# Designs tried in a protein design run: peptides against a protein of PDB entry 8PQO. Part 84

Target 1, 252 residues: chain A of PDB entry 8PQO
Amino acid sequence: VLLKEYRVILPVSVDEYQVGQLYSVAEASKNETGGGEGVEVLVNEPYEKDGEKGQYTHKIYHLQSKVPTFVRMLAPEGALNIHEKAWNAYPYCRTVITNEYMKEDFLIKIETWHKPDLGTQENVHKLEPEAWKHVEAVYIDIADRSQVLSKDYKAEEDPAKFKSIKTGRGPLGPNWKQELVNQKDCPYMCAYKLVTVKFKWWGLQNKVENFIHKQERRLFTNFHRQLFCWLDKWVDLTMDDIRRMEEETKRQ

## One batch from the design tools (peptide; made by RFdiffusion4, then SolubleMPNN)

Design b1_p16_1_s3 (from b1_p16_1, 7 letters changed)
Fold by OpenDDE base, seed 4:
Parts: C-alpha cells; structure tokens; sequence
Structure b1_p16_1_s3 (fold): chain B 252 residues (1-252), chain A 16 residues (1-16)
C-alpha cells in the first residue's frame, strides 16, 4: 500500500472551485477522444451518511471492447471490469476504484478535502497516527513548469503566462503563493487529495503503485493548470448555469 | 462523463 497526500493550492475560493471543477471536467472530457462506450452507471443518487450529504455514483467500466482480442481471450473472469464508487459531497469527495478479479488485492482510493487555506493543515483526513506517519505529503505547484511533462504542456494552459481579465489574477510567478498571503482581495484554497493505492501482485506491487501515483499526480497537475487558465470562462457561472450547460450537452 | 476530477482518472487510466 502506498499513500500520498497531494496538496494543490489555487488562487480561487472553495466556492469558486466547485463551479470551476465542474466546468473544467466537462471541458476536459470534451477534449478527450475516448467516448463513454463501455461505461455502465449502476447507481446515481443522493446520499446522507455520517453527516455527509452528497451524490453517490457506482459505475462499471467494461474494458472488453477496449483491449485487443488476445487480451480479452486470456483475461480472467472479471479482470476487465473496473468498478468506480464515488461519494461527492463537496467540499469533500471520495472515489474508490476496484476490480472484480483482483478483489481486495487492488484498490485506488482518492479522498479530497477542499479547504480555504494554503495547504497548512496536517492530517486533514483524520487518519490514525500509525497510518498518517506513512503518508507522504506532496505539494503541487500549478505555476511550476518543471512539474509538467513536455507532451502535456500547452502555453494557453500555463498559469505563469495566463492573466485573468475578469478577476485580475495571474500570471503566477515563482513566489505567487507567498505573494497571495498579502493579497487581501484574492481568495485561495487547497485541495487535499489523499491517494491510497494498493496493488498486491508479487513482484509488481511497488512498480504499479508508484506508477498509479505518478499518473494521479500528472492528472492533478494538468487539470488544475487548466482550471486556473480557464478562470475567465467559468468564474461568472453559477451552479445553475453549470446545470443548464450539462443538460444542453445531454441533448446533443 | 466523469462528474469530478477524480473520476477523470478512471477514464484516463483505462483509456476509455
């Protein structure tokens, strides 16, 4: 098991981020060539549990059509079915990814708290001390070009170049986080993303677990760079606007 | 479509 807590600081408020995330997810999804083929939505309903109120989803990703024939023929029963369970209760979210074949030997869990701070809270997910001592804290700086793979880099998604016309935020210089503290009128938040990866396969555990973390970090970095650079596109939108946009997209 | 950024990982990781 490999645990890391990724902390992404953004010059937006927690309330703004809720809109920005929804917009950016939709926008980023449109840019992906992959369709929704093979995705089965089993559950999509509101939930209330332990004082948490949000939306619960259970999806199955059927990979049979996404893999070569020889893989499909050799794959054990259930190996090509990925289950995703998500509890979305913003500002808290939890996503659990499992596989029917691997069962308890495979787990990806992402637990996110969105807090109006600069990533200064320790153990925001309230782990037991014995568990928390094994968590590596990883800070993601969206303005740091060196954290972005060359193949992922786009100038229009570079926070170090972007200037928001509507808010005046950006560009983010090397010391933007320190300067933010002195900017009374600029909101900020941190997304605390605790990622738990378990892949119990002899000889491959460490490699796969580290690989998954690397991909998670890559996604977090790229997504939040986009979110910030798309600020002028979503900052004036309301949740109702987002809902309308989603409904319009469904009609197409 | 993914509902959150976390769910985008599922789509991306499995090339869906």
Amino acid sequence: as target 1 above (252 residues)
Amino acid sequence: EPATMEQMFTVASFSL
Scores: peptide ipSAE 0.542, ipTM 0.930, DockQ to the pose 0.165
Fold by OpenDDE base, seed 1:
Structure b1_p16_1_s3 (fold): chain B 252 residues (1-252), chain A 16 residues (1-16)
Amino acid sequence: as target 1 above (252 residues)
Amino acid sequence: EPATMEQMFTVASFSL
């Protein structure tokens, strides 16, 4: 088991981020053709649990059509079915990814708190002390180009170059986080993303767990760079605007 | 259709 808490600091408010995330997810997904192929939605309903209210989804990703026939024929039952369970109760969300064949030997869990701070809270997910001491805190700096793979870099998605016309935010220099503390007119937040990866397979545990974390970090970095650089596109939108856009996209 | 960025990971990893 490998646990890391990724902390992403952004010069936006928690309320702004709710809109920005939905917009950016929709925009980024346009470039991914066939993203819905082989996806079965089992459950999509409101939930209430322990005072938490939100939307619960259970999806199955069927990979049978994504592998060669001979692989499908040899694959154990359930090996090519990935389950995603998500509890979306912004500013909190939890996503759990499992596999029918691996059962308890495979787990990817992402738990996110969005807080109006600068990433200074310790153990925001309230882990037991014994578990918390094994969590590595990883700070993602969206302005740091060295954290971006060369193949992923785009100048139009570089927070160190972007200037928001509508808000005046950016560009983000090397010391932007320190300077933000003195800018009382600029909102800020931190997304605390606790990622738990378990892959219990002899000889492959560490390699696979580290690989998954590498992919998660890559996604978090690129997505939030996009979210910030798209600020002028979404900052004036309301949640109602987002819902209308989603409906329009669904009809096309 | 992912609703959150966390679900984008699932799509990217398991919808190839």
Scores: peptide ipSAE 0.554, ipTM 0.933, DockQ to the pose 0.166
Fold by OpenDDE base, seed 3:
Structure b1_p16_1_s3 (fold): chain B 252 residues (1-252), chain A 16 residues (1-16)
Amino acid sequence: as target 1 above (252 residues)
Amino acid sequence: EPATMEQMFTVASFSL
């Protein structure tokens, strides 16, 4: 098991982020191929439990059409079905990814708290002390180009170049977070993303777990760079606007 | 389709 808590600092408010995330997810999803293919939505319903209120989804990603025929023919039953259970109760959300074949030997869990701070809270997910001591804290700086793979880099998605016309935020220099403390008019938040990865396969555990974390970090970095650079596209939208846009998309 | 960025990971990782 490999646990890391990724802390993403953003010059937006928690309330703004709710809109920005939804917009950016929709926008970024356009770039993903095979969207919707092989995806089965088992559950999509509101939930309320233990003071947590949000939307619960259970999806199955059927990978049979995504692998070569010989792999599909040789794959054990359930090996090509990925289950995703998600509890979206912003500002808290939890996503659990499992596989039918591997059962308890495979787990990806992402738990996120969005807080109006600069990533200064320790153990925001309230882990037991013994568990918390094994968590590596990883700070993601969206302005740091060195954290971005060359193949992922786009100038139009570079926070160090972007200037928001609507808000005046940006560009983000090397010390933008420190400067933010002195800017009373600029809101800020931190997304605390606790990622738990378990892959119990002898000889491959560390390799796979580290790989998954690398991909998660890559996603978090790129997504939030986009989110910030798209600020002028979504900052004036309301949640009602987003909901209407989502409904319109579903009708197409 | 994904509702959160976390779900985007699932889509991206298993698009193959």
Scores: peptide ipSAE 0.494, ipTM 0.917, DockQ to the pose 0.168
Fold by OpenDDE base, seed 5:
Structure b1_p16_1_s3 (fold): chain B 252 residues (1-252), chain A 16 residues (1-16)
Amino acid sequence: as target 1 above (252 residues)
Amino acid sequence: EPATMEQMFTVASFSL
C-alpha cells in the first residue's frame, strides 16, 4: 500500500472551484475519444450517510471491446471490469476504483477535501496516527514548469504566463503562494487529495503502485493548470449555468 | 463522462 496526500494550492475560492472543476472536466472530456463506450452506470443517486450528503455513482468500465482478442480470450472472469464508486459531496469527495477479479488485491482510492487555506492543515482526512505517519505530503505547484512533462506542456495552459482579464489573477510567479497571503482581494484554496494505492502482486507491487501515483500526480497537475488558465471562461458561470450546459450536451 | 476530476483518472486509465 502506498499513500500520498497531494496538496494543490490554487488562487481561487472553494466556491469558485466547484464551478471551475465541473467546467474543466467537461472541457477536458471533449478532448477524449470513446468517453461513453463500454461505460455502464449502475447507480446514480443522492445519498446521506454519517452526516455526509451528496451524490453517489457506481460505474462499470467494460474493457472487453477495448483489448485485443487474445487478451479477452485469456482474461479471467471479471478481470476486464473496472468498478468506480464515487461519493461526491463537495467540498468533500471520495472515489474508489476496484477490479472484479483482483478484489481486495487492487484498490485506488482518492479522497479530497477542498479547504480555504494554503495547504497547511495536517491530517485533514483524520487518519489514525499510525496510518498518517506513512503518508507522504506532496505539494503540487501549478506554476512550476518543472513539474510538467514536456509532452504535456502548453503555453496557453501555463499559469506562469496566464493573466485573467476578468479577475486580474496571474501570472503566477515563483513566489506566488507567499505573495498570495498579502493579496487581500485574491481568494485561495487547497485541494487535499489523499490517494491510496494498493496492488498486491509479488514482484510488481511497488512498481505498479508508484506508477499509478505518478499518473495521478500527472493528472492533478495538468488539470489544475488548465482549470486556472480557463478561469475567464468559467468564473462568471453559476452552478445553474453549468447544469444547463451539461443538459445541452446530453441532448447532442 | 466523468463528473469530477477524480473520475477523469478512471477514464484516462481504462478507456482504451
Scores: peptide ipSAE 0.550, ipTM 0.932, DockQ to the pose 0.167

Design b1_p16_1_s4 (from b1_p16_1, 6 letters changed)
Fold by OpenDDE base, seed 3:
Structure b1_p16_1_s4 (fold): chain B 252 residues (1-252), chain A 16 residues (1-16)
Amino acid sequence: as target 1 above (252 residues)
Amino acid sequence: SPATMEQMFLVAGFAL
């Protein structure tokens, strides 16, 4: 099991981020090939549990068409089905990813708290001390180009170059996080993303777990760079606007 | 379609 808490600091408020995330997910997914193919939605309903109120979703990703024919023919039953259970109770979110074949030997869990701070809270997910001591805190700086793979880099998605016309935020210089403290009119938040990866195959555990974390970090970095650089596109939208757009997308 | 950023991982990973 490999645990890391990714802390993504952004020059937006927690309330703004709710809109920005939904917009950016929709926008980023437009160019993804096969994003909706092989996806089965089993459950999509509101939930209330222990004071947590939000939307619960259970999806199955059928990968039969996404793997080579020989893999599909040799794969055990359930091996190519990925289950995603998600509890979206913003500002808290939890996603659990499992596989039918691997059962308890495979788990990806992503738990996120969105807080109006600069990533200074320790153990925001309230882990036991013994578990918390094994968590590596990883700070993602969206302005740091060195954290971006060359193949992922786009100038139009570079926070170090972007200037928001509507808000005046950006570009983000090397010390932008420290400067936020002095900018009373600029809101900020941190997304605390606790990622738990378990892959219990002998000889492959560390390799796969580290690989998954590497991909998660890459995703978080690129996504939040996009989110910030798209600020002018979503900052004036309301949650009602987002919901309307989602409904329109579902009808198409 | 993905509803959260976390779900983008699956979308991107299965774009084979």
Scores: peptide ipSAE 0.201, ipTM 0.833, DockQ to the pose 0.160
Fold by OpenDDE base, seed 4:
Structure b1_p16_1_s4 (fold): chain B 252 residues (1-252), chain A 16 residues (1-16)
Amino acid sequence: as target 1 above (252 residues)
Amino acid sequence: SPATMEQMFLVAGFAL
């Protein structure tokens, strides 16, 4: 098991982020061909548990059509079915990813708190001390180009180059986070993303767990760079606007 | 389609 808490600081408010995330997910998904293919929604319902209210979803991702033929032919039954259970209670979110074949030997859990701070809270997910001491805190700086793979880099998605016309935010210089505290008019938040990865196969555990974390970090980095650079596209949208956009997208 | 950022992992990571 490998646990890391990714802390993504953004020059947006928690309320703004809710809109921005939904917009950016929709936009990014449109850019991915076949991303929605093979997705089965089993459950989509409101939930209330332990004071947490939100939307619960259970989806199955059937990957049979998304892998090469030789992989499909060699894959055990259920190996290409990924289950995703998600509890969306913004500003808290939890996603649990499992696989039918690997069962308890495979787990990806992503728990996110969105807080109006600069990533200074320790153990925001309230882990036991013994568990928390094994969590690596990883700060993602969306303005740091060195954290971006060359193949992922786009100038139009570079926070160090972007200037928001609507808000005046950006470009983000090397000391942008330190400057936030002095800019009373600029909101900020941190997404605390606790990622738990378990791949309990002898000889492959560390390799796969580290690989998954690497991919998660890459995703978090690229996504939040996009989110910020798309600020002018979504900052004036309301949650009602987003809901309308989602409904329009579902009709396609 | 993914509803949250976390769900994009499955789209981006497993699509070959």
Scores: peptide ipSAE 0.215, ipTM 0.838, DockQ to the pose 0.171
Fold by OpenDDE base, seed 5:
Structure b1_p16_1_s4 (fold): chain B 252 residues (1-252), chain A 16 residues (1-16)
Amino acid sequence: as target 1 above (252 residues)
Amino acid sequence: SPATMEQMFLVAGFAL
């Protein structure tokens, strides 16, 4: 098991981020082809548990058509079915990814708290001390180009170059986080993303767990760079606007 | 389609 807490600081408010995330997910998803095929939505309903209220989704990703033929032919039953269970109770979110074949031997869990701070809270997810001491805190700086793979870099998605016309935020210089503390007019938040990865196959555990974390970090980095650079596209939208956009997308 | 950023992992990871 490998645990890391990714802390993504953004010059947006927690309330703004709720809109921005949904918008950015929708936009990013449009750019991905073939992602919708083989997705089965089993559950999509509101939930209430232990004082947590939100939307629960259970999806199955059937990968049979997305893997090479020889993999499909050799794959055990259930090996190509990925289950995603998500509890969206913004500002708290939890996603659990499992596989029918791997059962308890495979887990990806992502738990996120969105807080109006600069990533200074320790153990925001309230882990036991013994567990918390094994968590690596990883700060993602969306303005740091060195954290971006060359193949992922786009100038139009570079927070160090972007200037929001609507808000005046950006560009984000090397010391933007330190300067933000002194800027009364600029809101800020941190997304605390606790990522738990478990892959219990002897000889492959460390390799796979580290690989998954690497991919998650890459995703978080790129996504939030986009989110910020798309600020002018979503900052004036309301949640109702987002809902209408989602409905329109479903109808098309 | 994914509703949250976390769900983008599956879209990106299995987009072969």
Scores: peptide ipSAE 0.215, ipTM 0.838, DockQ to the pose 0.158
Fold by OpenDDE base, seed 2:
Structure b1_p16_1_s4 (fold): chain B 252 residues (1-252), chain A 16 residues (1-16)
Amino acid sequence: as target 1 above (252 residues)
Amino acid sequence: SPATMEQMFLVAGFAL
């Protein structure tokens, strides 16, 4: 098991982020090839649990059409079905990813708290001390180009170059986080993303767990760079606007 | 389609 808590600092408010995330997910999804092909939505309903109120989703990602024929032919039963259970109760979110074949030997869990701070809270997810001591805190700096793969880099998605016309935020210089503390008029937040990865397969555990974390970090980095650089596109939208856009997209 | 950023992992990871 490999645990890391990714802390993403953003010059947006928690309330703004809710809109920005939904917008950016929708926009990013349009840019992805395959567009959700092979995704089966089993459950999509509101839930209330232990004071947490949000939306619960259960999706199955069928990978049979996304792998080569020889892989499909050799894959054990259930190996190409990924289950995603998600509890979205913003500002808290939890996603659990499992596989039918691997059962308890495979787990990706992503738990996120969005807080109006600069990533200074320790153990925001309230882990047991024994578990928390094994968690690596990883700060993602969206302005740090060195954290971006060359193949992922786009100038129009570079926070170090972007300036929001609507808000005046940006560009983010090397010391933007320190400068942000002194800017009373600029909101800020941190997404605390605790990622738990378990892959129990002899000889491959560390390799796969590290690989998954690498991909998660890559995703978080690129996504939040986009979210910030798309600020002018979503900052004036309301949640109602987003819901209307989602409904319109579903009707197409 | 994904509803959250976390769900983008599966979409991006399995995109051809």
Scores: peptide ipSAE 0.229, ipTM 0.841, DockQ to the pose 0.154

Design b1_p16_2_s1 (from b1_p16_2, 8 letters changed)
Fold by OpenDDE base, seed 2:
Structure b1_p16_2_s1 (fold): chain B 252 residues (1-252), chain A 16 residues (1-16)
Amino acid sequence: as target 1 above (252 residues)
Amino acid sequence: MAKKAFDTLLRRLLAK
């Protein structure tokens, strides 16, 4: 098991982020070919549990059509079915990813707290001390180009170049986080993303777990760069606007 | 988000 807490600081408020996240997810999904293909939504309903109120979703990703024929033929039964269970109770979110074949030997859990701070809280997810000491804190700087793979880099999604017309935020210089403290008119938040990865296969555990973390970090980095650079597209939207957009997308 | 990472991983693992 490998645990890392990714801390993503953004020059947006927690309330703004809720809109921006939903918008950016929708936009990113539209831009990806094959989006929604092989996705089965089993459950999509509101939930209330232990004082947490939000939306619960259970999706199955069927990868049979997304892998080469030889892979499909060699894959054990259930190996190409990925279950994603998500509890969205913003500002808290939890996603659990499992595989039918690997059962308890595979787990990706992502728990996120969105806080109006600069990533200074320790153990925001309230892990036991023994568990917390094994968590690596990883700071993602959306303005740091060196954290972006060359193949992922887009100039229009570079926070170091982008300036919001509507808000005046950006571009983000090398010391933008330090400067943010002195900018009373610029809101900020941190997404604390605790990622738990378990891949219990002999000889592959560490390699695969580290690989998954690497990919998650890549995803988080790119996504939040997009979110910020798309600020002018979503900052004036309301949650009602987002809901309408989602409904319209479902009808297409 | 996590789906993409897993998908990439699975494809690479199964492609070996």
Scores: peptide ipSAE 0.022, ipTM 0.663, DockQ to the pose 0.091
Fold by OpenDDE base, seed 5:
Structure b1_p16_2_s1 (fold): chain B 252 residues (1-252), chain A 16 residues (1-16)
Amino acid sequence: as target 1 above (252 residues)
Amino acid sequence: MAKKAFDTLLRRLLAK
């Protein structure tokens, strides 16, 4: 098991991020090949648990069409079916990824708190001390080009170049986080993403767990760079606007 | 979001 807490600082408010995240997820999904193909939604309902209120979703991703034919033919039964269970109670979110074939030997859990701070809180997810001491805190700087793979880099998604017309935010220089403290009119937040990865196959555990973390970090970095650079597209939208957009997408 | 990471891993592992 490998745990890391990724901390992403953004020059947006917690309330703004709720809109921006939903918009950016939708936008990013449209730009990816394969869209919703092979996705089965089993459950989509409101939930209430231990004072937490939100939306629960259970999806199955059928990857048979996403792998080469020979892989599909040789794959064990259930190996190409992954389950995603998500509890969205913004500003708290939890996602659990499992695989039918690997069962308890495979787990990806992502728990996120969105806080109006600069990533200074320790153990925001309230882990036991013994567990928390094994968590690596990883800071993602969306303005740092060195954290982006060359193949992922796009100038139009570079926070160091982007200037928001609607808000005046950006571009983000090397010391943008420090300068942000002195900008009274610019909101800020941190997304604390605790990622738990378990892959219990002898000889492959460390390699696979580290690889998954590397991919998650890459996804978080690119996504939040996009979210910020798309600020002018979503900052004036309301949650009602987002809901309408989602409904329209479901009808297509 | 997490699905993409898993897809990449699965393809890499099973394509061997």
Scores: peptide ipSAE 0.023, ipTM 0.664, DockQ to the pose 0.090
Fold by OpenDDE base, seed 3:
Structure b1_p16_2_s1 (fold): chain B 252 residues (1-252), chain A 16 residues (1-16)
Amino acid sequence: as target 1 above (252 residues)
Amino acid sequence: MAKKAFDTLLRRLLAK
């Protein structure tokens, strides 16, 4: 098991982020060919548990069409089915990803708290001390180009070049986080993303767990760079606007 | 978001 807490600081408010996240997820999905293929939504309902209220979703991603024919033919039953269970109770979110074939030997859990701070809170997910001491805190700087793979880099998604016309935020220079403290009119937040990765196959555990973390970090970095650079597209939208857009998309 | 990471992993693992 490998645990890391990714902390993503953004020059947006927690309330703004709720809109921006939903918009950016939708936008990113549109840019992906075949992103919705093989997705089965089993559950999509409100939930209430232990004072937490939100929306629960259970999706199955059927990957049979996403692998070569010979792989599909040789794959054990359930090996190409990925289950995603998500509890969205913003500003808290939890996603659990499992595989039918690997069962308890595989788990990706992502728990996120969105806080109006600069990533200074320790153990925001309230882990036991023994568990918390094994968590590596990783800061993602969306303005740092060195954290972006060359193949992922797009100038139009570079926070160091983007300036929001509507808000005046950006571009984000090398010391943008320090300068942010002196900008009383600019909101800020941190997404604390605790990522738990378990891949309990002998000889592959460390390699696979580290690989998954690298991919998650890559995704978080790219996503939040997009989110910020798309600020002018979503900052004037309300949650009602987002809900309407989602409903319209479902009807298509 | 996490799904994409796993998809990449799974494809690479199955291709070996």
Scores: peptide ipSAE 0.053, ipTM 0.701, DockQ to the pose 0.091; fails the geometry check
Fold by OpenDDE base, seed 4:
Structure b1_p16_2_s1 (fold): chain B 252 residues (1-252), chain A 16 residues (1-16)
Amino acid sequence: as target 1 above (252 residues)
Amino acid sequence: MAKKAFDTLLRRLLAK
């Protein structure tokens, strides 16, 4: 098991982020080649558990069309299906990713707290001390180009170049986080993303767990760069606007 | 046998 807490600082408020996240998820999904193909939504309903109220979703990602033919032909039933269960109770979110074939040998859990701070809280997910000492804290700087793969880089999604005409935020220079403290009119937040990865195959555990973390970090980095650079597209939207957009998209 | 073959294949793919 490998645990890391990714801390993503953004020059937006927690309330703004809620809209921006939903917009960016929808936009990113549309932009992906074959986006939405092979995704089955089994459940999408409100939930209430232990004082937590939110939206529960259960999705299946069918990978049959995304793997080589010989892999598909050899794959047991359920082996190429990834189950994603998500509890979205913003500002808290939890996602659990499993595979029926791997069973207990495979788990990805992503738990996120969105806080109006600069990533200074320790153990925001309230882990036991023994567990917390094994968590590596990883800061993601959305303005740092060196954290972005060349194949992922887009100038229009570069926070170091983007200037929001609606808010005046950006571009984010090398010391943008320090400067943010002195800018009382600019909101900020941190997404604390605790990622738990388990892959219990002897000889491959560390390799696969580290690989998955690398991919998650890549995803978080790119996503939040997009979220910020798309600020002018979503900052004036309300949650009702987002809901209408989602409904319209479903009807197409 | 198919499961074993798949496991072997998957392990080889992941080991790369």
Scores: peptide ipSAE 0.329, ipTM 0.860, DockQ to the pose 0.051

